# Peptides against a protein of PDB entry 5Z08: the designs that were tried, part 170

Target 1, 168 residues: chain A of PDB entry 5Z08
Amino acid sequence: RQKDEWAKKTSSLMKQLDWFIGEHLGAMLAAEELGGPVVGELMEIDPDDLSAGFNAHGKLKKATSQPDLDRRQRRIDDIWGPQDEQGQAHKRKRGADEALAASAEMRDLIEQLMNKLVEAGGDNSATYVEIPRESAAARFLVRSKVAMFHPNDARRLRLVDFGRDLDD
Target 2, 222 residues: chain B of PDB entry 5Z08
Amino acid sequence: GLPRLIDAIEEASKIPAKRRQTPIKPTIEKLTTHLYTHGASPDSLLRLADLLTLRNHLDQASLAAITRNLYPSSTVSDEVVLRFIGALGHGQLKPTLALQALFLRWLVMVYHLLENPGVLGQVYGVLFDLLDTAAIRPQLCHLLALVTRRKHVRPFRIQAILTLSRQTGGDPNLTGLLRVFKNYYPEIIVGDATKGRASAFKHPDPQWRQHLDEIQQRRSEA

## One batch from the design tools (peptide; made by RFdiffusion4, then SolubleMPNN)

Design b2_p19_2_s3 (from b2_p19_2, 11 letters changed)
Fold by OpenDDE base, seed 2:
Structure b2_p19_2_s3 (fold): chain B 168 residues (1-168), chain C 222 residues (1-222), chain A 19 residues (1-19)
Amino acid sequence: as target 1 above (168 residues)
Amino acid sequence: as target 2 above (222 residues)
Amino acid sequence: AEKLKTLEEIYQRLLYSYS
């Protein structure tokens, strides 16, 4: 009975995580991979950009010409903005495909990190996942303090031991 | 100004109270007075959200005082909302359940100022799974009552709230939330145990609301 | 039990850092 309740709660939480990754995080990670804003870094929203306010559609009103913020915002708007018909259908499809790929990468990486932690049986040296590249997903997990790189090898990633950090 | 007060508090938050050269209480009082008079800008809200939600050396009375005076002068960003949501639940790195209840109360009181109310819908599952935490349940049910849409009213959540309602002896906040669910699906059989008094989810603090409205009006005139 | 706690902590940290 208790085991079944834990299994149900775990399944429910996994579905929520999968939904969060698929519907929200994946597209932002895809934007980061494409040279968009870094996920979870404070976009230095210039106080002046905040003061310009957001329109009813959540777009910053065009404050004055800082070209690099405009380029990033254009990339966000190109990814998320109302896409015009023909050329934007291809950008939409590419953006959707990149978001799906980023979502899958993040989900797979989380699963691998969790599985390695279980398999290691308390051996911290065995908890590392080998990553083929430093992806937006991997970087975000580190920034989120979910994972950490091996101190001498940035191709090795492990889950943070949440149990030990609770006792200190 | 407000940024300098936040700077001083951020620096003080890094140091245990017993090792501080100067008392922080006068600076907290200046901050809370400023917040009461002028509110907090989006940038200031984010910095204050970090001070409130991240583990630091600030005392609980100071954190509670800041939270009680956390009047937005403008809108509330998704970032600020997610800081408070991330601080909810059990864990050594998380704020006390008493402070979490104040955060949830704050989110209820500023719900109409959210830049994107949909952000709470995205974290609906996180909020819903915390309903078993009795200390935050009243404010959590109120927030969920505001956030709930048809897409959130799933069979497993209906069953979960019915089960929890039975286990709690018919908590009026759970009964209130179940009534919100029933508005979307009238066929939900509220068992006899839930025929009890439901919470009406009234505004938690009418005086706070009035003062917020005064701060927000000054923004529209500027 | 441990897997659920770990998953919960992952999810909370991702949500906190997403914004």
Scores: peptide ipSAE 0.503, ipTM 0.472, DockQ to the pose 0.320
Fold by OpenDDE base, seed 4:
Structure b2_p19_2_s3 (fold): chain B 168 residues (1-168), chain C 222 residues (1-222), chain A 19 residues (1-19)
Amino acid sequence: as target 1 above (168 residues)
Amino acid sequence: as target 2 above (222 residues)
Amino acid sequence: AEKLKTLEEIYQRLLYSYS
């Protein structure tokens, strides 16, 4: 009975996490991968900085002049304006595909990190997951203090031990 | 049982407090105790939603107590959701803004139990248009953060949040909602108003969540 | 129980950092 209760709670929470990743986080991570804003950074995005757009490094260009309220609306309208139906469909599809990919990567990383923690049985050296690339998902897990990179190897990621941090 | 308690409260709700033959408080306490212990069935939830949202002679403390103990034992129907949504905003026949904030908080806490979460997406405009109402804005932003999908993120709504954020001096709940919008459209120009601390939209009541989970689990075993 | 606590903490930290 208690095991079944725990299994149900775990399943429910997993569904909530999957929903959160799929519906919210995945799109943001995909945007980060595409050179958009970094997830979870307080984008002190000055309206002026946003009006200038992002440079090739994802950093805001300094806008020299306060864009008039009308210019903001125009830019929003330009972003949302009738792009050619084919071009919008392709961009939407590509964005959806990237969001799905980022969601899957994030979900898989969380699962691997949790599994390795369980398998390691207290051996910290065995808790590391090898990541094929430093993805937006991996970086976000680190920024979120969910995971940590190995000090000497950025391809190795481990789950933060939450049990120790609560007792300290 | 719960139906009989609801019957008694429904009848009492038709009568001004000064004209009631018996105090309603003991019946409300029995109801809230029952709800805390067993939760409310879908049918009971609908009846309670009507008691909470329709103008009657129940006092605000009683309505708040019922709302704080409104644990679903099962799912939450679209009809129940729509009762609470219909009760939002300004009007002489609408519940107090304080009670509306409790309803929105409740919807946040039971969102995962909705039979059709899409129902909130259908009334997204109604919810969004209430963002100027400061008293309900925190809970409203939290609910919108859960409900928002790409289809809801529109230029006019982005601009509305930006404008309202400036007018409010950067309400952290609006900043949080705007971050949710940015998830779908990273290119959204977020004004100076978003430099502030965004609300994390944490679960409003972890103890309530835990107790809800216990009630929900008992049903799965029955 | 431990896996659930870990998962809860992950979820909370992700939600917090996302916002």
Scores: peptide ipSAE 0.508, ipTM 0.507, DockQ to the pose 0.317; fails the geometry check
Fold by OpenDDE base, seed 1:
Structure b2_p19_2_s3 (fold): chain B 168 residues (1-168), chain C 222 residues (1-222), chain A 19 residues (1-19)
Amino acid sequence: as target 1 above (168 residues)
Amino acid sequence: as target 2 above (222 residues)
Amino acid sequence: AEKLKTLEEIYQRLLYSYS
């Protein structure tokens, strides 16, 4: 009974994640890969990063200003917005293909990261996934504090140990 | 205009209150007055959602004041919804539970303005798993009551609510949610918890609703 | 149970950072 409930919960959450990746995140990651705005960049204003950004006179060094959100929306709209002309159909198709590719990459990366965590059986050295490239997906997982790079090898990515952060 | 007020608040939000050259409170008051009078466009809603959900140096009173005046002048996008959903739960980077309760209340009050109400159905699991958090449970149950469809009513969720209802001594909001579930599956045995007063999930703020309707009406006439 | 918790945390962090 509990295993079946767990399996159903896991399946339900996986479907929600797949939907979120496919319907929202994939398009934004594709936009980032195409030189669009960085996904979640506005969130990196960690208070600790803010403290490092102050000069000796207490003035923030010019942090990336909110104009980047409007630029983001414009770039997304430029990529995905209703395009009236014939060239727009090709751009939409390309955008859709890139979104599908980004969605697949993100999904595969999450699956690999989860599988490696399970296979490692508590050995942190065995939890790393080798990534073929530094993708928008990989960068976003790191920014999201879902994953971290190996300190000596940026081609190796692992899940953050959420168990420690929840018990502390 | 509203964008310039948001710009000023965004810049101020990056700076600790003690290090600000000018008090932000007058700008917050101008923002909330503007929101009360005109509402927020979809673009402004997204920017305000970021200010409300991202960790910044804005004080809790200012964040609460913005949330209480967050009248949409138009529709609410999936992106705005997901900002608020992502802000829910426990974590050092997440808003306070008090602010999260205000976000959930807001989502309830603007549910009819969502561009895609289905988005909440897709994140149903995320919302459901937060039911153990007492501070947000009343508003969370109300939102779930609106969002719940037959596909969400699963045996494990029924059992989870029943278990949590027992653990909480029969929280009326959980009983109300179980009643919603029972509408889809009449055979659900809501045990002795049926003796408890179920929440009717009435609109949380009739005055806010009326004012929202006035703002929305102005848009239809323009 | 651990896989579900991990997946939930992943999803929450992605939602938060997407926002």
Scores: peptide ipSAE 0.493, ipTM 0.458, DockQ to the pose 0.359; fails the geometry check
Fold by OpenDDE base, seed 5:
Structure b2_p19_2_s3 (fold): chain B 168 residues (1-168), chain C 222 residues (1-222), chain A 19 residues (1-19)
Amino acid sequence: as target 1 above (168 residues)
Amino acid sequence: as target 2 above (222 residues)
Amino acid sequence: AEKLKTLEEIYQRLLYSYS
């Protein structure tokens, strides 16, 4: 009975997490990967910084010249303007595909992090997951204090030990 | 069973409280106890949604008690969702704003049980246009935070939130919703009015969530 | 129990940081 209740609670929570990742978080992580906002960072983007736009890495371009209001408006129009139905459909499809990919990556990372924690049996050195890249998913896990990078290796990620941090 | 309790309440709802031969409170207590213990099937949810959203002679305390115990035992249909959405706003035939806030809170808490979460996305405009209604704004912003997709983030809605945020002195719920919008479009200039505290849209009732999970689990064993 | 607690904490932290 207790094991079954635990299994059911775990399954329910996993479904909620999968839903949250798939339906909500994945799209935001995909936006971050595409040079969108950093998930969970209040980028107080100064209006002046917004005029400079984002580089390919989602970082604000340093506005070297006066923000050409026309370029800003054009960029806003490129973002918000009536794109032809085909261009909007392709962007929507690509956005959906990227959201699915980001969702899968986040889910897989969480699963690997949890599995490594269980497998390590209390050995903190064995709790690290090797990540192929610093993804939006990995960064968000760190920002959310779910995971930590290895101090000497940004390709190694471990789950934060919630058991110790709740008692301290 | 639950259907018989609903039948009794439906019949009582047709009669003004002063003309009822039997007090309704004991029947409401039986209903809420049953809902708390077993939840509501999809069919029962639809009937209860009608009792909650349609104008009848049930008192506000009874309606609130039913809403607070409206645990789905399974999924929530589009029809049930649409009944609650249709009940929102200032119309004289609509439920009180206090009850509407409870409906929105309920939709937030059962969002993961919707048969089609996309149904809320289809009525996004209806929900968004109610943001000026202060009494339901906290729960409405929370629901919109769950429902919002890139397709919903439009310049006119960004501007509407910014304007309303200024008018409200920076309502944290609006700031939270604007943050959700900014997650789809980072280039959204959040003016100084949004430098305030944003709502984190935490689960409204952790105990209710836990109890819902227990009810949902019992069904997976049957 | 530990896995459930861990999942709950993950979920709560993700929700909190997402907003």
Scores: peptide ipSAE 0.509, ipTM 0.519, DockQ to the pose 0.317; fails the geometry check

Design b2_p19_2_s4 (from b2_p19_2, 8 letters changed)
Fold by OpenDDE base, seed 4:
Structure b2_p19_2_s4 (fold): chain B 168 residues (1-168), chain C 222 residues (1-222), chain A 19 residues (1-19)
Amino acid sequence: as target 1 above (168 residues)
Amino acid sequence: as target 2 above (222 residues)
Amino acid sequence: KERLKTLEEIYQRLLAAYS
């Protein structure tokens, strides 16, 4: 009974995580990979405020008349602007494909990180996942304090030990 | 008239109760009687919103009495709404949480009279971030239930409600708000903590509503 | 139990960083 409740809760939470990644986070990560805003630095910016662009610190640039805002807005408009029906369909498809890819990468990376933690049996050196690239997903996990890079190797990522942080 | 009563209360509000030459209570009673009978115009509402939300020397009972009788005779402007929203949260300059709960209740009861209901959607984040404040949570959830649109239903807010629901032992108001979220995203998995009774967000005061409708009807006939 | 706690913490931190 308790095991079944635990399994049910785990399954439910996994479905929630998958939903969050697939429906929300994946698109944001894909946007980051495409040179969009960094996930988590975006305050809920009104789509109209998104048009004003972000500074290097992720803060909404006030619509100051500077030509670089127009270039980023043009680039955003070139990326998101009204293209012909065929171009919009291709862009929507590409955006959907990138969001799916980012979602899959994030999901796989989380799974690998969790599996390595279990497999390591307490050996911290064995907890690292090798990542092929510093992806938006990997960076987001680090920013989220879910994962940490190896001090000497940015291709190695490990899950943060949450048990220690709860007792401190 | 109402403007003269507000003038007298505004002047009295600048002075500590112990230093007032005249008791303010009779003037408050005249004001509340007038508000109950005729309601408040948009201009009067703004002035009263300032009296209610800005730090002054009015006592809590007087502020509560004004709020309970704050019947709009017409519409409620964005400016009035924003005064009440700006008064929410913790701080030495902010009204008491009890008074804030009355403001939120008022906003719920006059929601249909807002000139621009979208103004509450613009400050949705500010409202949502106050959900941890137990004293205002019931009314805040009710207001959010009215205001919530698909654009506001974000994963972080879903989880924030889920987390807070767990921490509160399944507050029925949070469960109610989460049900509103599920209307926009049916796939939202409501954890075990949300299996409890949800608030139905019924009108807080049917008698107040009826009286408001009577005041509003008189305007349509003028 | 440990896996659930870990997953819960991951989910919470991801959501907190997304916000």
Scores: peptide ipSAE 0.466, ipTM 0.454, DockQ to the pose 0.287; fails the geometry check
Fold by OpenDDE base, seed 2:
Structure b2_p19_2_s4 (fold): chain B 168 residues (1-168), chain C 222 residues (1-222), chain A 19 residues (1-19)
Amino acid sequence: as target 1 above (168 residues)
Amino acid sequence: as target 2 above (222 residues)
Amino acid sequence: KERLKTLEEIYQRLLAAYS
């Protein structure tokens, strides 16, 4: 009986996490990957702010004419900028695809981190997941204090031990 | 083409069903078939939004059939969104609550195609004030879950949802919306009301989504 | 039980950082 209740609660929470990732977090992570604001620093991406594009620091680009900022800005503008009706559809499809990809990456990374923690059996050295790149998903997990990088290898990510923080 | 079908339906909508010389049902079937196959352009969407939201002599079955087949071939303008939002609530000139629920469901399903999602944020108060209307609450909570930003999460709205949740015996959709609010303000003491089942706000129609994606893909190839 | 607690903590921290 208790095991079934825990299983139901776990399933319910997983569905909520999947919804949060898919409907909210994935789009924000995709925006960060595309050179948009860092998730959590800009809580309200006004669509108007997205249309203005982002500088190299993820801040709203002021309309300064510099060409290299124009490529990421063009990609963001190619996703969010006022283009003709055809251009906007391609942009939205691409934005949706990037949001789906970011959602999948975040979900997979969380699952890997949780699985490695279980497999390690208390060996902290075995809890690291190898990541192919420092993604927006990985960075967000670290900023969230969910995960931490290996001190000497930014390609290795582990789940933060929440048990110690609850007893302190 | 689609414009001619809309013209015929617009003219028929001005005349009571009993006074029409020609049955409208065959024209509605042609329209819905066309919409299913090709979707609706932005211009056609606006005209159809007016047919769906303004008081006319079209029957509820025809209006529902059009709404169920209202696939955008492109984007959804602010004007189209505002027509549907303006049709919500109680009043003699408003569509039925059943049709309003279909409109809200449609807005959820096409949310990713909105030209400016911020338009829904501007009318957030109008949407929020309708949460007491049980017939539209499931779809309304789902839409609000998509639309809600930090600026919308105000103390009076938190209290309003908490009160309404208690009054409804913990409606799962309200619990779901409260969780969205708690995402912006973790300190929100959601009392015993949040211990209940929350809606996960899943896509309301996966088949409709798939068919929409097919219509949208054809536009990208053209 | 531990998996649920871990998942809850992950979810809460993600929400807090998103806000």
Scores: peptide ipSAE 0.464, ipTM 0.494, DockQ to the pose 0.298; fails the geometry check
Fold by OpenDDE base, seed 3:
Structure b2_p19_2_s4 (fold): chain B 168 residues (1-168), chain C 222 residues (1-222), chain A 19 residues (1-19)
Amino acid sequence: as target 1 above (168 residues)
Amino acid sequence: as target 2 above (222 residues)
Amino acid sequence: KERLKTLEEIYQRLLAAYS
């Protein structure tokens, strides 16, 4: 009975995590990979910045570049505008594909990190996952304090030991 | 007691309605009557949240009836909140949008009973990204109006609401949320998007609030 | 039990960093 309840809770939480990654986090990670804003970075909002408006990158639009309002409106229109222009459809498709790729990478990294922790049997040296690149997903896991890079090798990532941090 | 009623409903929820040996409706009525009279403990709330949010064989009317009578007798844990938040959005495994709207309304009505109100601030982005979903937007805007702090009022979110407000023809709930944002940054130019009527975000159900207060008072006397 | 706790902590930290 208790095992079944834990299995149900675990399954429920996995579904919630998968949904969060797929529906929210993946798109933001894809935006970061494309040179967009860093996920979870607190943008300090200057009151003067709010009055001047924001460019397509969420940065203060300096008064001189009128063309960037059109780019932002285009980006908003690219998100919400009618699908009919082939170029917008291709850009949306590319954005969707990048969001899917980022979601898959994040999910895979989490799974690998959890599996390596179990396989290591308490050996911290064996808990590292080798990553092909420092992706937005990997950086976000580190910023979230979910994972840590190896101190001497940025290609090696491990899960943070949450059990030790709670007892300290 | 309430735990036994939940046990019976949990077992019935695993079985399609056509294959059940006994009708579940009488048990649901007993559950809702018990919830109305006594409320739900934190443990019972978690079990009921799982029944409401996980895909099972319960009918929509039963799920709605449970949600409408989901009076906490005590506090609401982060786990319970996260079950309801995780049930939001589109997907084959998600509850109906009508049920999601009831969950959001419930979160609004029990906001003052959360063990950690900050948990909703942690999921602010998840909630905010659902504003385009028309069926849940009224309750979602109300919840966001309660949850919003200065740290959440970001340029991209201001612009997102302004854009969505234009696209919706000035939804009063979005206008109401923009007013909440403007409380933190008075310099926000809301332009034509706020010329419309704004929602006042009044309590969704005053009778429900009064009954909740009566249930909560019994706890303080015990 | 341990896997559930780990997953809960991962989920909470990801949510906190996203917001």
Scores: peptide ipSAE 0.463, ipTM 0.471, DockQ to the pose 0.305
Fold by OpenDDE base, seed 1:
Structure b2_p19_2_s4 (fold): chain B 168 residues (1-168), chain C 222 residues (1-222), chain A 19 residues (1-19)
Amino acid sequence: as target 1 above (168 residues)
Amino acid sequence: as target 2 above (222 residues)
Amino acid sequence: KERLKTLEEIYQRLLAAYS
């Protein structure tokens, strides 16, 4: 019973992650690969704004308006926005294809990182995934503090040990 | 061609069914067959959007059949989007809620073909205010899940979803939308009422998607 | 259980960096 609940929760969370990657993150990663804005760098989210929190009724205690996310979305829309009619369809198709590719890469990379962590059985040297290139996905995982590069090899990426970081 | 079929339907739509000289059903079937095979150009989409959203003498079955076959061969303009958004809600001049649900489903399925996806963000408030309408809520939540950005996640909207979720006994679609909001503000306390299954907002019709992709591919080869 | 916790943390960190 409990194992089934955990499996259901894991599946539900994976679906949420897949949705987030596919519907939001993938397009931004694709924009970064195409020379657009770097994901997360332009969003000066004042952590203090997030710290204001919401009460159980969904009321924000003190909303400081973070206008910068709207600028970034506009810039993404400008990068992916229509130029010429025929060129726009091709550019949008290409953009959609790039967003799908970036989404798939991010998803695959997360899965590989998680699998390697399980397979390593506590051996830190065995937790590294070899990446063919430093992709926007890989960089974003590092910026997000989800992953870290090997100190001597930028082609090797590992999941951050969240359990150790909580105990340290 | 498609324009001629639309012309015939537009003229027939001005006349009550009992006063038509010829049955419209054969023309609707020809239209839907053409749409299924070739899709609709931007110009044709606009004309069809007017037929679908404006009050006329077309029967609900015909309107639904057109909507189910409304494959864009190209992009979807802001004007087309705004016709469908303007048709939402309650009113004697508005389409039925069943047809509105089909429009919202269509917008979800063609979201990636919008000329300006930001247009939906501009009308976010209009969409959000319709969440109390149970008949369209599933598709509306799905569309809002696609459209929602941080700027839309406001305290009053969080409270509105939480209140409506309580009133509906935890509608899975509202729970799904609230999870989208929580992505932007992790500190949103989703009360115990949201322990229910959230909608995953999966593509509503994989076969329709596949067929759309085939139509879109033919255009890229031409 | 551990996989779920890891996935939760990944998701939260990605969201935080995206926002």
Scores: peptide ipSAE 0.451, ipTM 0.494, DockQ to the pose 0.304; fails the geometry check

